# Designs tried in a protein design run: peptides against a protein of PDB entry 5EG6. Part 38

Target 1, 151 residues: chain A of PDB entry 5EG6
Amino acid sequence: RLRSQTVSTRYLHVEGGNFHASSQQWGAFYIHLLDDDESEGEEFTVRDGYIHYGQTVKLVCSVTGMALPRLIIRKVDKQTALLDADDPVSQLHKCAFYLKDTERMYLCLSQERIIQFQATPCPKEQNKEMINDGASWTIISTDKAEYTFYE

## One batch from the design tools (peptide; aimed at target 1 K58 G65 L107)

Design b1_p27_1_s2 (made by RFdiffusion4, then SolubleMPNN; from b1_p27_1, 10 letters changed)
Fold by OpenDDE base, seed 1:
Structure b1_p27_1_s2 (fold): chain B 151 residues (1-151), chain A 27 residues (1-27)
Amino acid sequence: as target 1 above (151 residues)
Amino acid sequence: SLEELLANAPPVPTFDAGKNLEKVKYA
């Protein structure tokens, strides 16, 4: 289970104040659990406890302090994000980061860029959205501020 | 195409939380 703590994910990295993709490095981030009603901003209140799918989180670079907008962490099933999953986040499963208060925008890797990818609704499955492979992330807990990936 | 969609996808806004991390509240 995942708590508000330091985590690492492949490709996501901060350089020069910007988020970008690095094939050689894993970025280290704080993942902070927020209240569902927490407003956007550079300051926020962090909740303690285990993070569940569907909850609002902040990802903050452990080195630079740069942060992404409020995200809703969602469970991934194959090529779809699950909209109603609420079980504890597992490091064994891929996840997607929905940019809160957007029209189905997800944090997505595209080559060397970090972009917003608009998910496509599943007409026959209202609780799912089709996402790009680049919008599926693997998270691992770490006590380090930096993690390097070796091929 | 998907390629075109990705190429024209909007960037992700960012925030400087680092300057305010000392003010982060815990509940």
Scores: peptide ipSAE 0.330, ipTM 0.793, DockQ to the pose 0.753
OpenDDE base, seeds 2, 3, 4, 5: peptide ipSAE 0.032, 0.019, 0.330, 0.025; ipTM 0.571, 0.486, 0.771, 0.481

Design b1_p27_1_s3 (made by RFdiffusion4, then SolubleMPNN; from b1_p27_1, 11 letters changed)
Fold by OpenDDE base, seed 2:
Structure b1_p27_1_s3 (fold): chain B 151 residues (1-151), chain A 27 residues (1-27)
Amino acid sequence: as target 1 above (151 residues)
Amino acid sequence: SLAELLANAPPVPTFDAGKDLEKVKFA
């Protein structure tokens, strides 16, 4: 028989005034939709409506109030971020968070750390950028239990 | 660094919980 290897799941969390990746604790975050022309800052104007890929969002910790910089939420296909997807965001699919106005920097999990990871352009596919697994995130409702299955 | 770009913004629940993504965790 072939045994499946269990991979540890880590969650975005705020502790000690810093973002980190925890295997035991998870943070609850608000996802705020912003206008595309919204400037960076502690104060921002929130838009109503369903969030679509390609839109600008602000992630704010519900407990500490600590926030990440403005992000563009992008759809993920395998290990690539799609640059032109614009359908509604779904919890059924993985997503990536591009740090707005950077050189292809994405929010990334590296062991216990949260870092920026620079995506690599796809020369043959201009609408895609290559990311690593740590830059692929799953959105999970806080009222739901999480299970990971391996075959 | 990412740490230098972090901001302290208080959460403002402005979304309809039945429609928009709100209060989620990321893995």
Scores: peptide ipSAE 0.237, ipTM 0.664, DockQ to the pose 0.057
OpenDDE base, seeds 1, 3, 4, 5: peptide ipSAE 0.052, 0.285, 0.019, 0.193; ipTM 0.500, 0.723, 0.407, 0.663; seeds 3, 4, 5 fail the geometry check

Design b1_p27_1_s4 (made by RFdiffusion4, then SolubleMPNN; from b1_p27_1, 9 letters changed)
Fold by OpenDDE base, seed 1:
Order: C-alpha cells, then structure tokens, then sequence
Structure b1_p27_1_s4 (fold): chain B 151 residues (1-151), chain A 27 residues (1-27)
C-alpha cells in the first residue's frame, strides 16, 4: 500500500523549473494525500494515511519543490483508467494521474515532454476511460527523499 | 492521429510548492 511519502517514478523529473521526461532516470517526488475538497494552490493541507484510488494527491519534486496540479490517482486496467476503483494504491499496479477538474486530462509522457492527454470515453464501459501508454505510470515508494533511480 | 494529438497536447501547469513546503498543513 502507498501512503503520503516519497516515491520514485520513471521518466518524470524537474529541470529548469519545468517538468520533463527522461527515459534514463526515475525522479523522486513527495506524494501527498489531500482532502477531496482541497483547493488548488501552492499551499495545501495534507492528510496522513494510506492512499486509495480515486483520491486527490499532490506530486512535489523532492529536489526543487515544484508541484503538479491536484491529481486524482486512478487504477489502470490494461489501456484504461478505472473511474470507480477505490481500493488502496498498490505498487504492483500501474496508475494514472487525472488532472482534477479537467475534461478527462491525464498526466502523460510523450518522448521528452510531459503533457496533458485527453482520455477517450469507453462507449460500452462508463467506469473506464481509454488512456495512452504514456499516461500509465509505475511508482515505487522510497524512504530517500532525494534519491533518484537510473536505468 | 495520435501523433498529432500528442504534438498539440496542452502543457501541464506547475506550482512552486517548495517555498511553502515548511508551511504544509497536516490534517
């Protein structure tokens, strides 16, 4: 299970004040659990405990302190994001990061860029959205706040 | 195409939370 802590994820890193992608390294981030009603901003209130799919989180670069917008962490099943999964986040599963309050926009890796990718609704499955492979992330917990993994 | 979609995809806005990290509130 994942809780508010330091995590590492492949490709995502911060350089020059911006989020970038690197195929050769894993970035180190704090993942913070937020209340569902938490407003957007540079300051936020963090909850303790285990993170569940469907909850709102903040990803903060452990080195630079740069943060992404509020994200909803969602479970991934094959090439789809699950909209109604609410079980504890597992490091054994890939996840997707929905940009909260957007029209199906997900954090996505495209070569060296970090972009918003708009998921496509699944016509026959209302609880799923089709995502790009680059919108599927693997995260690993670590006790090292500034530790970076290399391929 | 997917390629065109990715090329024209909007950027992700970011925030500087670092300046406020010590002020993070814990529930």
Amino acid sequence: as target 1 above (151 residues)
Amino acid sequence: SLEELLENAPPVPTFDAGKNLEKVKWA
Scores: peptide ipSAE 0.283, ipTM 0.769, DockQ to the pose 0.756
OpenDDE base, seeds 2, 3, 4, 5: peptide ipSAE 0.150, 0.027, 0.113, 0.070; ipTM 0.714, 0.479, 0.667, 0.614

Design b1_p27_2 (made by RFdiffusion4)
Pose (drawn by RFdiffusion4):
Structure b1_p27_2 (pose): chain A 148 residues (1-2, 6-151), chain P 27 residues (1-27)
Amino acid sequence: RLTVSTRYLHVEGGNFHASSQQWGAFYIHLLDDDESEGEEFTVRDGYIHYGQTVKLVCSVTGMALPRLIIRKVDKQTALLDADDPVSQLHKCAFYLKDTERMYLCLSQERIIQFQATPCPKEQNKEMINDGASWTIISTDKAEYTFYE
Amino acid sequence: ESLLALSELPDDEPAVPHHSHATPFHK
């Protein structure tokens, strides 16, 4: 959110995008700290904590973003030292692992990576673009099937 | 429209790569 500004992470046309009309449901998988990038990867059980490495995989298309470090957001900053459990409707940032402070970011409908600004005296913090702050919530679905 | 223009960034910003055939294996 930048209420009219609300966009959702979604996959269509073979790309991740920030949609104003539809939202995707993504599996969030914990990965070990030393797992490497690839189309194949190992996931682990457990509750998701800030600072941990995760893979987001579209439940509909199966496509996935690169490895991300989920980080807590305070106003407009990513807190790199935060390690508590990720909770419902928390604000989060996703650092693209092994990049120069590049975060998952929207630019209108586009999904891009955007570089964070290091903080002056508080070096456990990085300033992030407004499009790099994401609210997380668990999802569910009900299905009914009938025929005449 | 003016509000949504604030979210616009230069077109040359790098796109986030992804995997079209992600295969998770359980530990």

Design b1_p27_2_s1 (made by RFdiffusion4, then SolubleMPNN; from b1_p27_2, 16 letters changed)
Fold by OpenDDE base, seed 5:
Structure b1_p27_2_s1 (fold): chain B 151 residues (1-151), chain A 27 residues (1-27)
Amino acid sequence: as target 1 above (151 residues)
Amino acid sequence: SSLLELLSLPEDTPETPYYKNAKPKKA
């Protein structure tokens, strides 16, 4: 189960005033649960509780205080984001971050940059959108994690 | 705490906007 807390990510960090991605660097972020009706802005009210798929969250860099726009965290099944999943966010499952109020734009790692990737509708499955691997994230709950990467 | 991992490095798309001074408030 995931709640509003500090999280670290392998591929997301802030450098030079922008969000960047790196296969070798880790960033720490606060993930904040918001109300579904929370407005966009630099100021926002954090809600307590466990985060469920479909809920609105904010990612805030723990170092710089920089934040992404409101995101909806969605469950991932293979290469698709599930639009109607509402169970608690699990460490055992991949997730995607939909940029709220966009046309199927998802937070994506591309060429060591954080970009928006437009998901493709699933014609026969209205509750799913096709995403790429760069838009699929894994959340691990741990106090601290150390990783060694080889070239 | 929680750790986020991304699986791969895909091609270019529009840059994601951001806020420089996030101000979370307690409920």
Scores: peptide ipSAE 0.178, ipTM 0.669, DockQ to the pose 0.358
OpenDDE base, seeds 1, 2, 3, 4: peptide ipSAE 0.152, 0.192, 0.141, 0.173; ipTM 0.678, 0.676, 0.688, 0.658; seeds 1, 2, 3, 4 fail the geometry check

Design b1_p27_2_s2 (made by RFdiffusion4, then SolubleMPNN; from b1_p27_2, 18 letters changed)
Fold by OpenDDE base, seed 5:
Structure b1_p27_2_s2 (fold): chain B 151 residues (1-151), chain A 27 residues (1-27)
Amino acid sequence: as target 1 above (151 residues)
Amino acid sequence: SELLEKLALPEDTPETPYYANAKPIKA
């Protein structure tokens, strides 16, 4: 019955017509659940349900309407993204956003920039990929409010 | 901040593309 969720992600913000990292501002986003077979594009069909790790999502800025490409939200364990976790997304856990149909590229912050970071395979653990700290995100549910975080 | 500085990556790392006018559709 739930079609979308509103979240804020630490250090992800839209300003000046682009995505950027902010140490002082939290961006508010719609996170839309997509079907696994949904194609890439500006238009996308939203699926009902609570978001689980491993599912395809669309992240859209609640203010500007700007969106990232299709992402697979993955659970993070320390410095690794889990490829097979499928439990509900929790605000208490960090997550990683895999850019769908890429070679292990993850959404990552670098200074004030939002970039793609290529994860490294884990030879001993085929269900994990090594990511850096910049590719680990904290998500907090929000009511579309913009939050300012001062260091 | 010190944390942000630590996370700096090479300039050749690709930027993430985006859509300016995303349109969610409900069935």
Scores: peptide ipSAE 0.380, ipTM 0.688, DockQ to the pose 0.627
OpenDDE base, seeds 1, 2, 3, 4: peptide ipSAE 0.180, 0.217, 0.146, 0.265; ipTM 0.591, 0.631, 0.671, 0.657

Design b1_p27_2_s3 (made by RFdiffusion4, then SolubleMPNN; from b1_p27_2, 15 letters changed)
Fold by OpenDDE base, seed 3:
Structure b1_p27_2_s3 (fold): chain B 151 residues (1-151), chain A 27 residues (1-27)
Amino acid sequence: as target 1 above (151 residues)
Amino acid sequence: SSLLAKLELPEDTPETPYYKNAKPIKA
């Protein structure tokens, strides 16, 4: 498996009404915990409790309010997403964002674009699937907050 | 519960593999 080489850091950012990756600017995003059966929509209810891997979340730009579809946050081990990890989310670990209800599609960086990338099943490990480096994110700063969105 | 977070990735280089089955995310 080819590991990507990097020159600098990229950040998830919203500009011009779209998500992109920037080396100069970063967005502050709310990662809202949702119930597993929460429906897709602009309006949603935030669940109480710590965010754990395997749970459904909503990413919302704190400045623009732009949001991605519902995601499942998954723990990353090397270049694989763990399908059954359920411990609390930690800044000490890489994470991946699975697009809920898709065929193994993950939030991924490609050049300056944010794309969906299809993970490949691990033949020998059913609880893992292989992702590209561009789908391995780091939460580098977080502040905990309680929030429920109503329109 | 919610986290306010900065999300970071290493920047791609020309050596980065081509991404198959990729499409833009619509928000």
Scores: peptide ipSAE 0.091, ipTM 0.524, DockQ to the pose 0.043
OpenDDE base, seeds 1, 2, 4, 5: peptide ipSAE 0.066, 0.061, 0.214, 0.196; ipTM 0.523, 0.518, 0.753, 0.773; seeds 4, 5 fail the geometry check

Design b1_p27_2_s4 (made by RFdiffusion4, then SolubleMPNN; from b1_p27_2, 17 letters changed)
Fold by OpenDDE base, seed 5:
Structure b1_p27_2_s4 (fold): chain B 151 residues (1-151), chain A 27 residues (1-27)
Amino acid sequence: as target 1 above (151 residues)
Amino acid sequence: SELLSLGELPADTPELPYYANAKAKKA
């Protein structure tokens, strides 16, 4: 299970004062658990405990301190984000990061850039939204803070 | 620590907004 802690992300790092994606370098980030009622802002209150799907989180670069807006971490089933999953986040699951208070915008890797990708509603399944592979993350455990990835 | 990995996708969309000096506070 994932706790509020420092994590490393493939294809996400800060370079030159901006968020960039790279297939060769992994960025180190803090993933912070927030209260569901936490307001958006530069400062935020971190909660202790295990992170569950559906909860609000902040990703902060461990080097520069740069952060993304509040995200809701959601479980992924194939190419859909589950809206009502609430089990603990683990390395055995894929996840997506919904940008809170947007119209189905998700954190997505596109052409070495981190962008917003709009998910499509599932007409027959109200608890799901359709995403693409670029918006699906895989979490793995490691004892190293940073990795270099080679294609 | 936990590491996140992601696949690539070709798309043309605006970059994500960010905070330059984010600060985490303990409850």
Scores: peptide ipSAE 0.276, ipTM 0.785, DockQ to the pose 0.372
OpenDDE base, seeds 1, 2, 3, 4: peptide ipSAE 0.239, 0.236, 0.241, 0.228; ipTM 0.762, 0.747, 0.783, 0.733; seeds 2, 3, 4 fail the geometry check

Design b1_p27_3 (made by RFdiffusion4)
Pose (drawn by RFdiffusion4):
Structure b1_p27_3 (pose): chain A 148 residues (1-2, 6-151), chain P 27 residues (1-27)
Amino acid sequence: RLTVSTRYLHVEGGNFHASSQQWGAFYIHLLDDDESEGEEFTVRDGYIHYGQTVKLVCSVTGMALPRLIIRKVDKQTALLDADDPVSQLHKCAFYLKDTERMYLCLSQERIIQFQATPCPKEQNKEMINDGASWTIISTDKAEYTFYE
Amino acid sequence: SATQEFATPEQEEEVATSPVKIWYPPT
């Protein structure tokens, strides 16, 4: 959110995009700290905590973003030292692991990476673009099938 | 209002048989 500004992470046309009309449901998988990037990767059980490495995989298309470090957001900053459990409707930032402070970010409908600004005296914090702050929530679905 | 996307039966079969593809955001 930038209420009219609301966009959702979604996959269509073979790309991740920030949609104003549809939202995707993504599996969030915990990865070990030393797992490497690839189309094949090992996931682990447990509750998601800030500072942990995760993979987001589209439940519809199966496509996935690169490894991300989920970080807690305070106003406009990513807190790199935060390690508590990720909770419903928390604001989060996704650092693309092994990049120079590049975060998952929207530019209107586009999904891009955007570099964070290091903080002056508080070096456990990085300033992030407004399009790099994401609210997380668990999802569910009901299905009914009938024929005449 | 925004709505959730659901997988069709065909899309479920495709997801079950296709490898994961990694998508990279541009700079």

Design b1_p27_3_s1 (made by RFdiffusion4, then SolubleMPNN; from b1_p27_3, 19 letters changed)
Fold by OpenDDE base, seed 2:
Structure b1_p27_3_s1 (fold): chain B 151 residues (1-151), chain A 27 residues (1-27)
Amino acid sequence: as target 1 above (151 residues)
Amino acid sequence: TPVPVYPSEEERERREREPTKILYPPL
């Protein structure tokens, strides 16, 4: 289970007042769990507990303090983001970051830039949205975290 | 499509002029 804590991810980096991509550097971020009804803003209230897919989070650069908009962390299955997954976030799975209250916009790597990428609806499966590889992220806890593996 | 960030560019510029301001959330 992943709690509100410091995490590290490849490619995502803050430099020059912006989020950008780096193939060589790992960015360190606080991932904060928020209430579902938390409003957008620089200031926010962190919620206690373990982070589940479908919950609202804030990513804050541990160095600069810069933050992304509210994100919904979603489970990834192949090239799709799962809309209804609600199990605890696991390091065994890649995740996608949906920009909350947008039309299927996801945090995405494109060359050296971090951009919003609009996912495509999956007609065959209403609970899935098609994303590209750039919108699939791997996060690693930088402090103590416990995970249970289910085969 | 660009991703908005917090604090805004305007706010960052303000904080450069007023370096005594504390970032939120605290690091």
Scores: peptide ipSAE 0.263, ipTM 0.724, DockQ to the pose 0.052
OpenDDE base, seeds 1, 3, 4, 5: peptide ipSAE 0.028, 0.022, 0.032, 0.023; ipTM 0.472, 0.531, 0.459, 0.509; seed 3 fails the geometry check

Design b1_p27_3_s2 (made by RFdiffusion4, then SolubleMPNN; from b1_p27_3, 17 letters changed)
Fold by OpenDDE base, seed 3:
Structure b1_p27_3_s2 (fold): chain B 151 residues (1-151), chain A 27 residues (1-27)
Amino acid sequence: as target 1 above (151 residues)
Amino acid sequence: PPVQVEPTEEERERFEKEPTKILYPPL
């Protein structure tokens, strides 16, 4: 059991109220589990357990300590996000972060900036939404993150 | 391996009693 898991990417910092990334450095978000009915706020209650797809999470910047809005972690199947997956999240699989209570908006890294990307519906598969590569993320342990940062 | 989290009591207290500012990524 780990105290926290990390979503690692290029080095993150805040400028002008937005997250920015550096291609030359590495950074991370700390991921925390919330109740599904947890309201949005600057104060929140974190929970224990195995994170499952479909659950609500908070990402906290390891550098600034600032947080993103509540997210729903979703399983990625190729270039689609699955809407109905509920199995345990695995470090071996990509995931996507849906911004809760939005119209298919996902956390996306584009041009070294973190933005919202609107997924498009999948006409033939109602349980899927099409996302881009920038909206696919990887969760790793702290020890693994250190390895990745210096790989 | 599965992703498992177990926040410390210090983390719990911090997030419940101290404000964590929220940044909204642009559209």
Scores: peptide ipSAE 0.604, ipTM 0.948, DockQ to the pose 0.275
OpenDDE base, seeds 1, 2, 4, 5: peptide ipSAE 0.046, 0.037, 0.021, 0.593; ipTM 0.404, 0.434, 0.369, 0.945; seeds 1, 2 fail the geometry check

Design b1_p27_3_s3 (made by RFdiffusion4, then SolubleMPNN; from b1_p27_3, 17 letters changed)
Fold by OpenDDE base, seed 3:
Structure b1_p27_3_s3 (fold): chain B 151 residues (1-151), chain A 27 residues (1-27)
Amino acid sequence: as target 1 above (151 residues)
Amino acid sequence: PPVQVVPTEEEKKRLASSKTKILYPPR
């Protein structure tokens, strides 16, 4: 049984029906792999294996057990999210979480809250979308390596 | 190194049968 965590520079938790951040600790979510055609629900079927960019995942708060909606994990190159990358997700490499079935909405850390940030299409590059720094995340394995954050 | 997830059969069963409340972040 192996679990991976999404990590930010702040401790992320749920309070009052919303996600909040603490400046004192690293935030952590359990990441689960779903089938590409898995429907949204409070109960879901999870898979095992190496996570690839483009796959559907669920993030669950490590403290409260509350979940975010289904997400598509995407590779990040500079300030852009890649729409067609499908190689294995690498630990400590920047990634973005697209909210499935939305108009380019991504998970974003703003101040003390997690919000949705709408990415902007890249002109002349249909396979890329422009995101901000708050929409860039890092993944660390719970038992494989020590975490170091790179901006 | 690549990100790998290997849930146990018990964990798979728990997530498939226990309700996990979904919260939607604001815009």
Scores: peptide ipSAE 0.522, ipTM 0.926, DockQ to the pose 0.285
OpenDDE base, seeds 1, 2, 4, 5: peptide ipSAE 0.245, 0.249, 0.199, 0.203; ipTM 0.761, 0.775, 0.739, 0.733

Design b1_p27_3_s4 (made by RFdiffusion4, then SolubleMPNN; from b1_p27_3, 16 letters changed)
Fold by OpenDDE base, seed 4:
Structure b1_p27_3_s4 (fold): chain B 151 residues (1-151), chain A 27 residues (1-27)
Amino acid sequence: as target 1 above (151 residues)
Amino acid sequence: PPTQVLPTEEEKLKRETSKTKILYPPV
């Protein structure tokens, strides 16, 4: 006897001034790179360059301007967040968003809510933290790839 | 013949980083 489990796709969205998860609506977000020493606030200085894992970012809703607290984007391997990965962020690769200056709190989907999920230390690997599936995210650009052609 | 100029990975990442994205958990 086999049992199957299905989970519907949900998207990060802002509704009523709050971040939530929607099955039908998705929010478009800007991901801003910050300096590691940037303080928390509504106003922040965006750093130029492309994002690497381990760097501090701000997620800002393109429509409402609502923002999440400062996050550290981390690479995900299976159900673990990698603490020491520093390669460039890959599109469509799983990532996790650590809430900066917290006790292993990650941005997490729980039903229709966006919550903080506390990761547990990985007993065998100090450079990893165990997260749930709800704390693993995939980033998809809303823009198409653009190329330049010369004749 | 026309030649396609492909962006470097750095250029691509920089461009996409500054663009609008959607986030969802893996299924």
Scores: peptide ipSAE 0.046, ipTM 0.424, DockQ to the pose 0.044
OpenDDE base, seeds 1, 2, 3, 5: peptide ipSAE 0.020, 0.030, 0.019, 0.023; ipTM 0.454, 0.487, 0.429, 0.472; seed 2 fails the geometry check

Design b1_p27_4 (made by RFdiffusion4; failed a check: the pose's geometry)
Pose (drawn by RFdiffusion4):
Structure b1_p27_4 (pose): chain A 148 residues (1-2, 6-151), chain P 27 residues (1-27)
Amino acid sequence: RLTVSTRYLHVEGGNFHASSQQWGAFYIHLLDDDESEGEEFTVRDGYIHYGQTVKLVCSVTGMALPRLIIRKVDKQTALLDADDPVSQLHKCAFYLKDTERMYLCLSQERIIQFQATPCPKEQNKEMINDGASWTIISTDKAEYTFYE
Amino acid sequence: LPPDERMDPELKARSHPHAGPDNIHRK
């Protein structure tokens, strides 16, 4: 959110995008700290905590973003030292692991990476673009099937 | 923009089009 500005992470046309019309449901998988990037990867059980490495995989298309470090957001900053459990409707930032402070970010409908600004005296914090703050929530679905 | 242009090429190159359940291993 930048209420009219609300966009959702979604996959269509073979790309991740920030949609104003549809939202995707993504599996969020915990990865070990030393797992490497690839089409194939190992996931682990457990509750998601800030600072942990995760993979987001589209439940519909199966496509996935690169490894991300989920980080807590305070106003406009990513808190790199935060390690408590990720909770419903928390604001989060996703750092693209092994990059120079590049975060998952939207530019209108587009999903891009955007570099964070290091903070002056508080070096456990990084300033992030408004499009790099994401609210997380668990999802569910009900299905009914009938024929005449 | 059409859906096929709604993502950064550099990020797209790093994304995984085949990271579905068949390629996911569990610890």

Design b1_p27_4_s1 (made by RFdiffusion4, then SolubleMPNN; from b1_p27_4, 9 letters changed)
Fold by OpenDDE base, seed 2:
Structure b1_p27_4_s1 (fold): chain B 151 residues (1-151), chain A 27 residues (1-27)
Amino acid sequence: as target 1 above (151 residues)
Amino acid sequence: LPPEQRMDPELKAKSYPNAGPKNIKYA
């Protein structure tokens, strides 16, 4: 199970102050669990605990410190993102990163670019959104020391 | 592609060049 920790993500990389796609490189990132009511900002409060689908997370490049806006990590089923899944995140399955407070925008790999991709609602499944393979991500946890929490 | 063209401009505008938790010290 996944907690706030360092992870490796295929294709996602930071170079020259930009997120970009690289077929040759894996990016190293911190993934941090946030409260649902955590505000957007440069600094944020990290919540302790195991990450579940549907929860708000921050991705921060472990090398440069560059961070994406708040994301909701969602479970992927084939070519769809599940909107109501709330079980613990599994590293054995791909996930999708919904850009919080957007109209179905997901973090997506497109050729050499990192873009936001607008998912399409599933016609007869209200709890699913249609994504593409570029919007499904593989997360591998890395063996890192524990964080020190403080007020 | 040049670095400046590798990321969606709108997404970059929403991103932070230097960010981090305020209640955690990295090990």
Scores: peptide ipSAE 0.603, ipTM 0.922, DockQ to the pose 0.461
OpenDDE base, seeds 1, 3, 4, 5: peptide ipSAE 0.585, 0.573, 0.588, 0.589; ipTM 0.918, 0.915, 0.919, 0.919

Design b1_p27_4_s2 (made by RFdiffusion4, then SolubleMPNN; from b1_p27_4, 10 letters changed)
Fold by OpenDDE base, seed 2:
Structure b1_p27_4_s2 (fold): chain B 151 residues (1-151), chain A 27 residues (1-27)
Amino acid sequence: as target 1 above (151 residues)
Amino acid sequence: LPPEERMDPELAAKTYPNAGPENIKYA
């Protein structure tokens, strides 16, 4: 099970002070669990516990310290993000990162760019949203945590 | 791609340059 910890993911990377896509390099990030009512901001409060789908998280680059806005981690089923899944996050499954308080915007890899992709509602299934492959991420937890922040 | 073109500008504007230990609180 996934807790607030360092993780590795393919494609998402930070270089030159910006997020970007890299097919050759895996990015190392720290995933922090937040309360559902945590406000957006530079400063945030981290909570203990296992991360479940549907919960709010912060992704912070373990090398540069650059952070994304608040995300909701969601379970992926084929080409869809599940809106009602609440079981513990599994490293065996791909996940999607919904940008909190947006209209179905997800973190997405598009060629060499990191973009926000707007998911399409599933007509027959209200508990699902259609995403593309670029919005489906693989997370691998790491046992080692090394942090070097650059100003 | 140049660094400025590696991320959607709107998304980039929502990022934080350094969320180091000083910005992380623990409850």
Scores: peptide ipSAE 0.528, ipTM 0.904, DockQ to the pose 0.773
OpenDDE base, seeds 1, 3, 4, 5: peptide ipSAE 0.486, 0.504, 0.504, 0.504; ipTM 0.890, 0.896, 0.896, 0.896

